Peptides against a protein of PDB entry 6D0Y. Designs and how they scored, part 32

Target 1, 225 residues: chain A of PDB entry 6D0Y
Amino acid sequence: ETEDHLESLICKVGEKSACSLESNLEGLAGVLEADLPNYKSKILRLLCTVARLLPEKLTIYTTLVGLLNARNYNFGGEFVEAMIRQLKESLKANNYNEAVYLVRFLSDLVNCHVIAAPSMVAMFENFVSVTQEEDVPQVRRDWYVYAFLSSLPWVGKELYEKKDAEMDRIFANTESYLKRRQKTHVPMLQVWTADKPHPQEEYLDCLWAQIQKLKKDRWQERHIL

## One batch from the design tools (peptide; made by RFdiffusion4, then SolubleMPNN)

Design b1_p12_2_s4 (from b1_p12_2 with E5K V7T S9D)
Fold by OpenDDE base, seed 3:
Structure b1_p12_2_s4 (fold): chain B 225 residues (1-225), chain A 12 residues (1-12)
Amino acid sequence: as target 1 above (225 residues)
Amino acid sequence: SELEKITEDILS
C-alpha cells in the first residue's frame, strides 16, 4: 500500500544511493506534497516518529521538513507543533535524553527556515531563565543550560546573525550562573584537541569552554563536541 | 511515474 511504501522511503532516504541526497530529498518532498491532501496526519506522524528514532539523520529530516514548508503549505507549522508537544511530553516523563535531542532538532529547523530565529531565541531565554528560579534542584538548572549550550552547534551562527544583542545577554546570564553554581566531577568521554595540555574540568564548564571556542571561530566547527 | 523514479533512487 501507499502508506507502507512512503514509510519505507522516509526511513531510507539519506542512505547509499546513486543519486545525490539533495535530489532524493527534493523528489521525496514532491511525492509527499502530492499525498498531503489525503494523508497529512499520517505523514506528520511518520516524520515525527522517524525523526525521533533516527537521530543520526537529524539534518536529513529537518531539510525534508524545510522543503515541504517551502512549498506553501501549513505543514511546517503543524510539524513544529507536534514536535513541541513531544518535547513537553518527554520532559513530563523525565526523558531528558529525548528532550535535549528534540531541542537540537528544533534548533536545526531554524536553519531550514521552518522556525523563525526570534522564536528560538525566546525559547533559549526561557531555558536560561530557569537558572534564576529559587528553591529548585541545581540539576534542573543545569539541564536547561546544557540543553541550550548543546544546541548551539546547530543554530548559534544563525541566531547571532539575526539576534546578536539578545544572544549576548543570554550568554552573559549563562556565564554568571556557571560561575556561581556548585561544581561536581562527572566522568565523561569527549573529543578535545589542543596542543597545550588542559586540566580536567567539570562537564558544563568544559562545554562552556567549547562553545566559547566555537563562537570565537565564528561558529565554524572543527571538533566534535 | 514520479513515485517509481523516487523509489528507485532512494531504495537503490
Scores: peptide ipSAE 0.250, ipTM 0.865, DockQ to the pose 0.642
Fold by OpenDDE base, seed 4:
Structure b1_p12_2_s4 (fold): chain B 225 residues (1-225), chain A 12 residues (1-12)
Amino acid sequence: as target 1 above (225 residues)
Amino acid sequence: SELEKITEDILS
């Protein structure tokens, strides 16, 4: 049936093909658009599923959603709502790895013009505000900071171009929290080049340093692994 | 059809 066929196409897009990825995505978007009147809910659910199951294809599916959204079917909004629901479910289930991935996915949707930059900034403001909550475990505070910082490689450039003042406030609050939190010994993230090795440090401090370097480099990842 | 073309393009 058409549904099964579309599922196959969605799952396999971005793999080896005689055509360019861009061409295939545009074509697939056209096909999906044509079928939205009949299969919107199923297509929505399918895209949410593959987005979660195939993290290596993050940018492929964000681009696909962006293309669909650009065709003026309001698909992007419903997709985002579904992903937000999934994020909430992941957090409720204490599945922090899935949750942080979903935040990264949402972050890249900003680049695809599915989510407005101010909306993403507001989300990150909410995340970092958790660090100011009283009587909550540090692990909760740490995760929201981690989710914020680890998503910036995907969206930091866009957010600073659109909302630099707000982003600076978020950074200031993040830095303040990192200075006063308790630290644990964890493996260092392998982002620095071999030419300039850094001593092993706490994972959030390390991530913070990496993001600060990325910001300094105007969000270009040429100097990190 | 477009579907057939995209099918060939993506799955080949």
Scores: peptide ipSAE 0.244, ipTM 0.862, DockQ to the pose 0.635
Fold by OpenDDE base, seed 1:
Structure b1_p12_2_s4 (fold): chain B 225 residues (1-225), chain A 12 residues (1-12)
Amino acid sequence: as target 1 above (225 residues)
Amino acid sequence: SELEKITEDILS
């Protein structure tokens, strides 16, 4: 039936084909748009599922959603709502790997014109504001900072182009937190090699340094973070 | 149909 066939197409798009990926995505977007009146809920669920289960196809599915959003102005918003709901569920289930991936996915949706830059800035403001919460474990604070920083390779350029002042504030708050947080360096476990030109750093400090460099390089990545 | 075309293209 049509639903099963659409599932197959959505799952397999981006794999080896006689046609270009761009052509296939455009065509698939058209087919999905035509079936939205009948299978909207199913299509939304399918896209959410494959987005979560196939992280290697992140840009494929963000692009597909972007194309659908351009065709149907209601679809993008509903998809984002579903993804946000999934993010909340992942956090409640302590599935932090899925949660951080979903944040990255949402970040890339900004590039696909599905999520407005101000909305993403607001989300990151909320994340970093967790560092100011009282009587919460540091691991919680650290995770939200990690989720924010680790998503910037996907959206930092766009956000600074449109909301530089707000982003600078978020960065300042992040830097302040990183300076005052407790660091668990275990000197006895430190393996010093002559080939390490940089001092051993805690993972968030290391990530912060990488993001600062990325920002300095105008968000052009030369190395995989 | 468009569906048939896309099916052929994607699943080829």
Scores: peptide ipSAE 0.241, ipTM 0.860, DockQ to the pose 0.594
Fold by OpenDDE base, seed 5:
Structure b1_p12_2_s4 (fold): chain B 225 residues (1-225), chain A 12 residues (1-12)
Amino acid sequence: as target 1 above (225 residues)
Amino acid sequence: SELEKITEDILS
């Protein structure tokens, strides 16, 4: 009964309430912290599930995990481990849509002080290093570049503030790869609304242009997503 | 209880 009640609270947080979202998240974090000794596994599973099933609440649940982690309970690490495991499983199952979402989720966890910036940089270095692999399909190389670039709206600011030199190297490697890869005609990816329309472009080139603009704008979005 | 309070806050 208590477990079901917690599930309801976790699922409904961030919805219409008489209290502020911040207040509700703090309160929920407190309740969850108190119940972790008895329901840690269940709470972990619930958070992993809702994080994946409710992508519209990405920042709500990253914040919630951040709050739990800030209470000096080693919950954040276990949550990250679970999410990384899920990412690996998604990749093995060729579920690339879920995989890229999980990378974005992990990226936002950096902003919530759950994942250290250097760790995320290392992950992105690993992703971009796939472009240097020999005898692998280009679709594999492209996906990892896509996963990297499409996650930068969530974490690019933080990473450049703390690891600018490393990020510049990753960008240089990415640019080099994009120039030499075989280009195909696919629908462009729209991460956010741009001020000026542009012609149809290869999707990674289009995404690269969007990210370059975001970087130029100091990682501040000017439009509502 | 704290749980009841948070329940009211979130579900209100």
Scores: peptide ipSAE 0.241, ipTM 0.861, DockQ to the pose 0.601

Design b1_p12_3_s1 (from b1_p12_3, 7 letters changed)
Fold by OpenDDE base, seed 2:
Structure b1_p12_3_s1 (fold): chain B 225 residues (1-225), chain A 12 residues (1-12)
Amino acid sequence: as target 1 above (225 residues)
Amino acid sequence: SKAIEELEKIAS
């Protein structure tokens, strides 16, 4: 494939076709593998770009990368490295929405066997360890907890299957932090829920409750029609 | 790998 065609193929994967998505992804992975000798840098850039700019296709591209990683382990590593660099850049630029999305993307790469579960656990251990940092803004602590918790829908099952003891420790530390942190007052939301037995929960507390429920349900989410 | 090490130290 030509460089321009590769862009088209990568950008349009997952769109309606006569073939199954899995078949299309397998085919595209083969095409990309074959073209790596000539277009590695371009393919790498394209994949990083679509991964960032097309969040609706997150699982499509993580799957594609997984397939490609299986074919070319070195490229998979380079892709992960590129995504990590992008994450670091996002953090440095205070693009926290992009950063958290990238964490989710990396999390889903664990499911695709691109990133090892122990490595992801180590990353999350590091994230939650931020809560123990002294003399840092709470917003920093909160964000890393948020990044951890908000990624668990994508990777919690795999991590608990592989590293349950370590994950429990992370959860315990997270819970401890959430209990002792200063909670933000949310008066506007409370106004609407004033007649309810319980006021609207703080956003991280709410997320924590949702994740605990998900964990209780063995990380099985309800399918949305 | 180096990439993995970088991943583990994102928050550093």
Scores: peptide ipSAE 0.239, ipTM 0.876, DockQ to the pose 0.019
Fold by OpenDDE base, seed 3:
Structure b1_p12_3_s1 (fold): chain B 225 residues (1-225), chain A 12 residues (1-12)
Amino acid sequence: as target 1 above (225 residues)
Amino acid sequence: SKAIEELEKIAS
């Protein structure tokens, strides 16, 4: 495959096709593997780019990387390293929306057997430990808690299956922080019923409640079509 | 691995 053709294939995977997504991903993984000896750097850059720029295709590209990792472990590792570097750059540049997405992307890579569950747990332990830092803005503490909680829909099930005791500790620390932090009421779109009015809920408290329910439901979500 | 080490130090 030519370099330009590879770009087209990578960018368009998951779009309208006569074949199933699974078959297309397997085929593309095979093509990319075969071309790694000649185009490894280009393929790596392309995958990193589309992973960042096309968040609607998150699971498509995590799955593709999972397939590639199974074929070439070294390439999978290099991809993870590149994404981690990008996450660090996003944080440094105060691009927190991109940063939280990248955390979610990395989280889903656990499901694709690219990142080990214990490693992700260790990362989240580090995130929640930020709540214990002194003389730092609360927004820093809040963001790392947010990044942790907002990623659990993608990886919570796997992490609890592998590291339940450690996850319980992280949850306990998170709950403790949420109880003692300064709360501000941020306007958000809410569903209201005339017969059951409720006070405005702070966004992290709301997210916490949602995650607690998700955990109670064994990490199974209802999907909106 | 280097990747794992970097992953665990993101918040540092």
Scores: peptide ipSAE 0.225, ipTM 0.871, DockQ to the pose 0.019
Fold by OpenDDE base, seed 1:
Structure b1_p12_3_s1 (fold): chain B 225 residues (1-225), chain A 12 residues (1-12)
Amino acid sequence: as target 1 above (225 residues)
Amino acid sequence: SKAIEELEKIAS
C-alpha cells in the first residue's frame, strides 16, 4: 500500500460497505500490520490523527486499535503512549475539550483490551484525588470529576466488573466532593416551568444523577447522555 | 509499562 492509499483506508473505514464493520476492520488491521515494516511512523500518525479529529468514529478506531494491538502488541503500546502524550499536551495547553475526549477514547480502549482495567481505575483514582488538593482552583477539581464521570458511559461496566470495590470508593469520594463543593447560581437566568418533568440542575449534579441512573441500570444505556 | 505509569499520573 502507498501512503496515500493507507490514509484513504484509515479515514474511510466504517463507511457504507457490503461487508460488516467488524470484517472491514479486521481486514484493515491486516493491511496495516503488513505495512508496518515500511510505514510504521505514518500509520501511527494517521491513527492518532483520526482518533483525535474524528470523534464520530471513536468506537471504530478504538476497535481498529484493539485489533492491531492483538496483531502487534508493540505498535499498540506505541499508540497508547502517543495518545497519553497528546492528553498531557492538551491539558498543558488548556484544551479541556480535547482532553476530555481523549480520556473517553482511552476509556474505550479498555473495552478493546488495549488498556488494562486496573490501570484505568488507577487513573480515575488519581483524577478524583484532585478533589482533595488544597490551594487549587475549584475548576481544576470540577474538571477531573467531570472527565471521570463523563467517561463512565464508555467504560463503567468493564471497570465495575473487574474492580467493583475500588470503583465504589471512587464513587464515594466523588459524591462527598459534590456535596461539599461550591455551586454557582444564576437564578435570574433560570426559567421554571411547572409542566416540565425535570427541574434544572447544576451540570455536575446533573451528570452525577445520570451516571447513578446508568449504574443502577447495570450500565445499559437507554439514552444518550 | 511506561505508558501505563504515565496514564496513572495524568492528573499529577
Scores: peptide ipSAE 0.262, ipTM 0.885, DockQ to the pose 0.019; fails the geometry check
Fold by OpenDDE base, seed 5:
Structure b1_p12_3_s1 (fold): chain B 225 residues (1-225), chain A 12 residues (1-12)
Amino acid sequence: as target 1 above (225 residues)
Amino acid sequence: SKAIEELEKIAS
């Protein structure tokens, strides 16, 4: 395949097709694997780009990476490394919206068997440990809690299946922090509907309530967060 | 791996 053709294939995956999405992803993974010897760097860059710029296709590209990782473990590792590097750069640049999206993307990679569950748990333990830092702005503590909680819709089920005791500890620490932190009035993240009126709530408290409900529902989403 | 180590230390 030519570079231009590869770009087209990667960008258009998941669009209207006569075949199933699963078959298309498997086929594309095969094509990409075959072209890695000649176009590894280009393919890596393309995948990183679309992963970041097309959030509506998050699960499509995490699945694609999962399939490709199964075919070429080293390439999967290089992709994860690139995404982690981008996350670190986003944080350094104070691009917090990009950063939180990247955390969600990495979280879904656990479901695709690209990142091990224990590693993700360790990352979230590290995130929540920020709440214990002294002499730092609360916005820093809040962001890492937000990044953790907002990623659980994508990975909470898997993490509790594999590391329930550790996750319970993280939850306990999170709850403790939320009870003692200074609350501010920030717009809610949840889409509020007229049929279920709810008082305006602080954004982290609101998110916490949503995640607790999701956990109670065995991580089966019934409503849009 | 290096990548996994970096993942665990994002907040550090």
Scores: peptide ipSAE 0.244, ipTM 0.879, DockQ to the pose 0.018

Design b1_p12_3_s2 (from b1_p12_3, 8 letters changed)
Fold by OpenDDE base, seed 3:
Structure b1_p12_3_s2 (fold): chain B 225 residues (1-225), chain A 12 residues (1-12)
Amino acid sequence: as target 1 above (225 residues)
Amino acid sequence: SEAIKELEKIAS
């Protein structure tokens, strides 16, 4: 495949096709593997770019990377390294929207057998430990809790299956922090019913409640089409 | 790997 053609294939995967997504991803993984000897650097850059710029295709590209990692472990490792570097750069540049997305992306890579579950647990332990830092803005504490909680829909099931005791500890620490933090009741888009009005809920408390319910439901959630 | 070690301490 030519370099330009590879770009087209990578960018358009998951779009309307006569074949299934799974078959397309398997086929693309094979094509990319075959071209790694000649285009490794280009392929790596392309995958990093689309992973960042097309968040609507998160699971498509994590799956593709998982397939590539299974075929070429070294390439999978290089991709993870590149994404970690990007996460560091995002945090350094205060691009927290990109940063939280990258945390979610890395979280889903656990499901694709690219990142080990214990490593992700360790990362989240590190995130929640920020709540114990002294003389730092609450926004820093809140963001790492948010990054943790908002990633659990993608990886909570796997982490509890592998590291339930450690996850329980993280949850306990999170709950403790949420009870003692200052609340500001940030306005958000909400669904309201005329017959069952409810008071405005603070965004982290709301997210916590959602995650607790998800956990109770064994990490199975309804899908919205 | 070194990269994974960095990930585990990303908040530090």
Scores: peptide ipSAE 0.411, ipTM 0.929, DockQ to the pose 0.018
Fold by OpenDDE base, seed 1:
Structure b1_p12_3_s2 (fold): chain B 225 residues (1-225), chain A 12 residues (1-12)
Amino acid sequence: as target 1 above (225 residues)
Amino acid sequence: SEAIKELEKIAS
C-alpha cells in the first residue's frame, strides 16, 4: 500500500460497505499490520490523527486499534503512549475539550483490551483525588469529576465487572464532593415550566444523576446522555 | 508500562 492509499483506507473505514463493519476493520487491521515494516511511523501518525479529530468514529478507531494491538502488541503500545502524551499535552495547553475526549477514547480502549481495567480505575482514582486538593480552583476539581463521569458510559460496565469495590469507593468520594462543592446559581435566567417532566439542574448534578441511573440500569444505555 | 504509569498519574 502507498501512504496515500493508507490514509484513504484509515479515514474512510466505517463508511457504507457491503460487508460488516467488523469484517472491514479486521481486513484493515491486516493491511496495516502487513505495511508496518514500511510505514509504521506514518500509520501511527494517521491513527493518532483520526482518533483525535474524528470523534464521530470513536468506537470504530478504538476497535481498529484493539484489532491491531492483538496482531502487533508493540505497535499497540506505541499508539497508547502517543495518545497518553497527547492527553498530557492537551491538559498542559488548557485544551480541556480535547482532553475530555481523549479520556473517553482511552476509556473505550479498555473495552477493546488495549488498556487494562485496573489501570483505568487507577486513573479515575487519581482524577477524583483532585477533589481533595487544597488551594486549587474549583474548576480544576469540577473538570476531573466531569472527565470521570462523562467517560463512564464508555467503560463503566467493564470497570464495575472487574473492580466493583474500587469503583464504589470512587463513586462515594465523588458523591461526597458534589454535595459539598459550591454551586453557581443564576435564578434570573431560569425559566421553570410546571408541565416539564424534569427540573432544571446544575450540570454536574445532572450528569451525576444520569450516571447513577445508568449504573442502576446495569450500564445499559437507553438514550444518549 | 511506563506510559500506563503516566496515565495513572495524569492529574498529578
Scores: peptide ipSAE 0.398, ipTM 0.925, DockQ to the pose 0.018
Fold by OpenDDE base, seed 4:
Structure b1_p12_3_s2 (fold): chain B 225 residues (1-225), chain A 12 residues (1-12)
Amino acid sequence: as target 1 above (225 residues)
Amino acid sequence: SEAIKELEKIAS
């Protein structure tokens, strides 16, 4: 395969096809594996790029990476390293939207057996520990909690299956922080009068409630969060 | 791996 063709294959995977997505991904993984000796750097860069820029294909590319990792563990490791570097760069650049997506992407890599569940739990422990930092902006604390909570739809089930006690501890710490943090509530505009008016939930409180319900539902998602 | 260690301490 030429570099241009590889780019096309990688960018277009998951689009309309007569074959199943699974078969297409397996086929692409085989092609990419075969071309690693000649185009490893290019393939790595391409995968990192699409992983970052095509969030709608998150599970497609995590699955692809999982397949590649199974075929070539070294490449999988290099990809993870590259994504971690990108996450660090995003955080340094205060690109929090990109950063949170990268956290979600890395989270889903746990499901694809690219990143070990205990490592992801450790990362989230580190995230939530930020809430205990002194003399830091609340936005920092809030973001790491957000990054944690917003990633759980992708990985919560796996993490609780492997590290339920640790996850419960993280949840307890998160809940504690959410109760004591400064909140910005806006009066809820209602079409129908409620018995007692209440402020609209703040975004983290809302997300927390959604995640709590998801957890209660054994991580079976019934709606898009 | 070293990379994973970095991930685990990404917020530090």
Scores: peptide ipSAE 0.421, ipTM 0.930, DockQ to the pose 0.018
Fold by OpenDDE base, seed 5:
Structure b1_p12_3_s2 (fold): chain B 225 residues (1-225), chain A 12 residues (1-12)
Amino acid sequence: as target 1 above (225 residues)
Amino acid sequence: SEAIKELEKIAS
């Protein structure tokens, strides 16, 4: 395949097709694997770009990476490394919207068997440990809690299946922090519908309630967060 | 891997 053709294939995956999405992804993974000897760097860059710029296709590209990782473990590792590096750079640049999306993307990679569940648990333990830092702005503590909670819709089920005791500890620490933190009036993250009126609530408290409900529902999403 | 170690300590 030519570089231009590869770009087209990667960018258009998941669009209207006569075949199933799963079959298309498997086919594309095969094509990409075959072209790695000649276009490894280009493919890596393309995947990183679409992963970051097309959030509506998050699960498509995490699945694609999962399939490709199964075919070429080293390439999968290089992709993860690139995404982690980007997350670090986003945090350094105070690009928190990009950073939280990258955390969600990495979280979904656990479902695709690209990142091990214990590693993700360790990351979230590290995030929640920020709440115990002294002499730091509350916005820092709040952001890491937000990043943790907002990623659980993508990975909570997997983490509780494999590391329930550790996750319970993280939840307990999170709850403790939310009870003692200073509350501010920030717009809610949830899409409110007329059929389920709810009083305006502080954004982290609202998110916490949503995640607790999701956990209670065995991580089966019934509503858009 | 080194990358995973960095991920586990990204908030540090």
Scores: peptide ipSAE 0.406, ipTM 0.928, DockQ to the pose 0.018

Design b1_p12_3_s3 (from b1_p12_3, 7 letters changed)
Fold by OpenDDE base, seed 3:
Structure b1_p12_3_s3 (fold): chain B 225 residues (1-225), chain A 12 residues (1-12)
Amino acid sequence: as target 1 above (225 residues)
Amino acid sequence: SEAIEELEKIAS
């Protein structure tokens, strides 16, 4: 495959096709593996780019990377390293929307057997430990809690299956922080019922409640078609 | 691995 053709294949995977997504991903993984000896650097850059720029295809590209990692462990590792570097750069540049997405992307890589569950738990332990830092803005503490909680829909099930005791500790620390943090009134769209108005809830408290329910439901979500 | 080490230190 030519370099330009590889770019097209990578960018368009998951779009309208006569074949199933699974078959297309397997085929693409095979093509990319075969071309790694000649185009490893280019393929790596392309995958990193589309992973960042096409968030709607998150699971497509995590799955593709999972397939590639199974074929070439070294390449999978290099990809993870590149994404971690990008996450650090995003944080440094105060691009927190990109940063939280990258945390979510890395989280889903656990499901694709690219990142080990214990390693992800360790990362989240580190995130929640930020709540214990002194003389730092609350927004920093809040963001790392947000990044943790907002990633759990993608990886919470796997982490609790592998590291339930450690996850319980992280949850306890998170709950403790949420109870003691300063809360501000933020106007948001509310759902009102005729008989019982829904009270306005702070965004992290709301997210916490959602995650607690998800955990109670064994990390199974209802899907919207 | 180096990747694992970097992952665990993101918040540092």
Scores: peptide ipSAE 0.175, ipTM 0.847, DockQ to the pose 0.019
Fold by OpenDDE base, seed 2:
Structure b1_p12_3_s3 (fold): chain B 225 residues (1-225), chain A 12 residues (1-12)
Amino acid sequence: as target 1 above (225 residues)
Amino acid sequence: SEAIEELEKIAS
C-alpha cells in the first residue's frame, strides 16, 4: 500500500463494510505489518494520531494495535512508547482531558495484551500514591484519582483477575483519600436535588460509587442498545 | 523495558 492508502485504511477502519469488523481489523493488521519495513514511522504516527483524535474508535484502534503487536512485538512496544510520550506531553501542556483519554486508551491496551497487567497496576499505584504527596495542589491529587477510576471500566476486570491484592490496596488508598479530601461545594446541582433524600454527590464521590458498583458486578457493564 | 518503566512512573 502507498502511504496515502495506509492513511485512508487506518482512518476508515470500523466504518460500515460488507465484512465484519474483526475481519477488517485482521486484514488491516496484515497490511500494516507488511508495510512496516517501508512505512513504520508513518504508520506509527498515523496510529498515534487516530488514537488521539478519534475517541469514538478507541476499542477499534486498541484492538488493531493488539493485533499488530501480536504480529510485530517491537512495533507494539514502539507504539506504547509513543503513546506514553504523548501522555507525558499532554500532562506537561495541562491538557488533562487528552491525558485522561490516553490513560483510558493505555488501559484498554491491557485487554489487548499490549501492556502487561502488572505494569498497569504499577502505574495506577503510582497515580494513587500522588494522594500522599505533601504540599501539592489537591487538583493534582484529584486528577490522578480521576484518571485511575475513570479507566477502570476499561481494565478493572483484567487487573483484578491478575493482581487482586494489589488492586485492593489501591482501592483502599483511594477510598481513604476520598474520605479525607476537601469536597467541592456544588450549590447549583444541590438546588435541583434539594427535595431528594440525598444531595448531589461530588463528582469523584459519584465516580467512586459507580466504580464500586461496577466492581461489585464483577466489572460487567450493562449493554446499551 | 524502558517503555514499561516510563509507564509506571508517569505521575513521578
Scores: peptide ipSAE 0.203, ipTM 0.858, DockQ to the pose 0.018
Fold by OpenDDE base, seed 5:
Structure b1_p12_3_s3 (fold): chain B 225 residues (1-225), chain A 12 residues (1-12)
Amino acid sequence: as target 1 above (225 residues)
Amino acid sequence: SEAIEELEKIAS
């Protein structure tokens, strides 16, 4: 395949096709694997780009990476490394919207068997430990809690299946922090519907309530967060 | 791996 053709294939995956999405992803993974010897760097860059720029295709590209990782473990590792590097750069640049999306993307990679559950738990333990830092702005503490909670719709089920005791500890620490933090009036993240009216609530408290409900529902999403 | 170690230390 030519570089231009590879770009087209990667960008258009998941679009209208006569075949199932699963078969298309498997086929594309095979094509990409075959072209890695000649276009490894290009493919890596393309996947990183679309992963970041096409959030509507998050699960498509995490699945693709999962399939490719199964074929070429080293490439999967290089991709994860690139995404982690981008996350760190986003944080350094104060690009918090990009950063939180990247955390969600990495979280879904756990479901695709690209990142091990224990590693993700360790990352979230590290995130929540920020709440214990002294002499730092509350916005820093709040962001890491937000990044953790907002990623659980993608990975909470898997993490509780594998590391329930550790996750319970993280939840307890999160709850403790939310009870003692200074609350501010920030727009809610949840899509409020007329059939379920709810008073305006502080954004982290609102998110916490949503995640607790999701956990109670065994991580089966019934509503748009 | 190096990548996994970096993942665990994002907030550090």
Scores: peptide ipSAE 0.186, ipTM 0.852, DockQ to the pose 0.018
Fold by OpenDDE base, seed 1:
Structure b1_p12_3_s3 (fold): chain B 225 residues (1-225), chain A 12 residues (1-12)
Amino acid sequence: as target 1 above (225 residues)
Amino acid sequence: SEAIEELEKIAS
């Protein structure tokens, strides 16, 4: 395959096809593996790019990386390293929207057996530990809690299956923080229903409630958060 | 292993 053709294949995977998505991904993984000797750097860059810029295909590309990792463990490792580096860069650049997405992407890589569950739990422990930092802005504490909670739809099931005790501790610490943190005042922000108005919920409290519901439902998603 | 270590220290 030529470099241009590789780009096309990578960008278009998951689109309408007569074959199953899984079959197409397996096929593409094979093609990419075969081309690694000649186009490793290009393929790595392409995968990193689409992983970051095509969020609608998150699970497609995490699955692809999972398949490729199974074929070439070293390449999978290099990809993870690149994504971690990008996450750090995003944080340094205060690009928190990209950063949270990258955390979700990395989270889903756990499902694809690219990142070990204990490692992800350790990362989230580190995230929630930020809530205990002193002399830092609350926005920092809030963001890491947000990054943790907002990633759980993608990895909560796997993490609780393998590290339930640790996850419970993280949840307890999160709940404790949410109860004691300063909340924004939005008394005038109300939602009107057919019967009565109700105040707009604080965003982290709302997310927490959603995640608690998801957890209660055994991580079987019934609605898009 | 190095990548994993870096992952665990993202918030540091």
Scores: peptide ipSAE 0.197, ipTM 0.855, DockQ to the pose 0.019; fails the geometry check

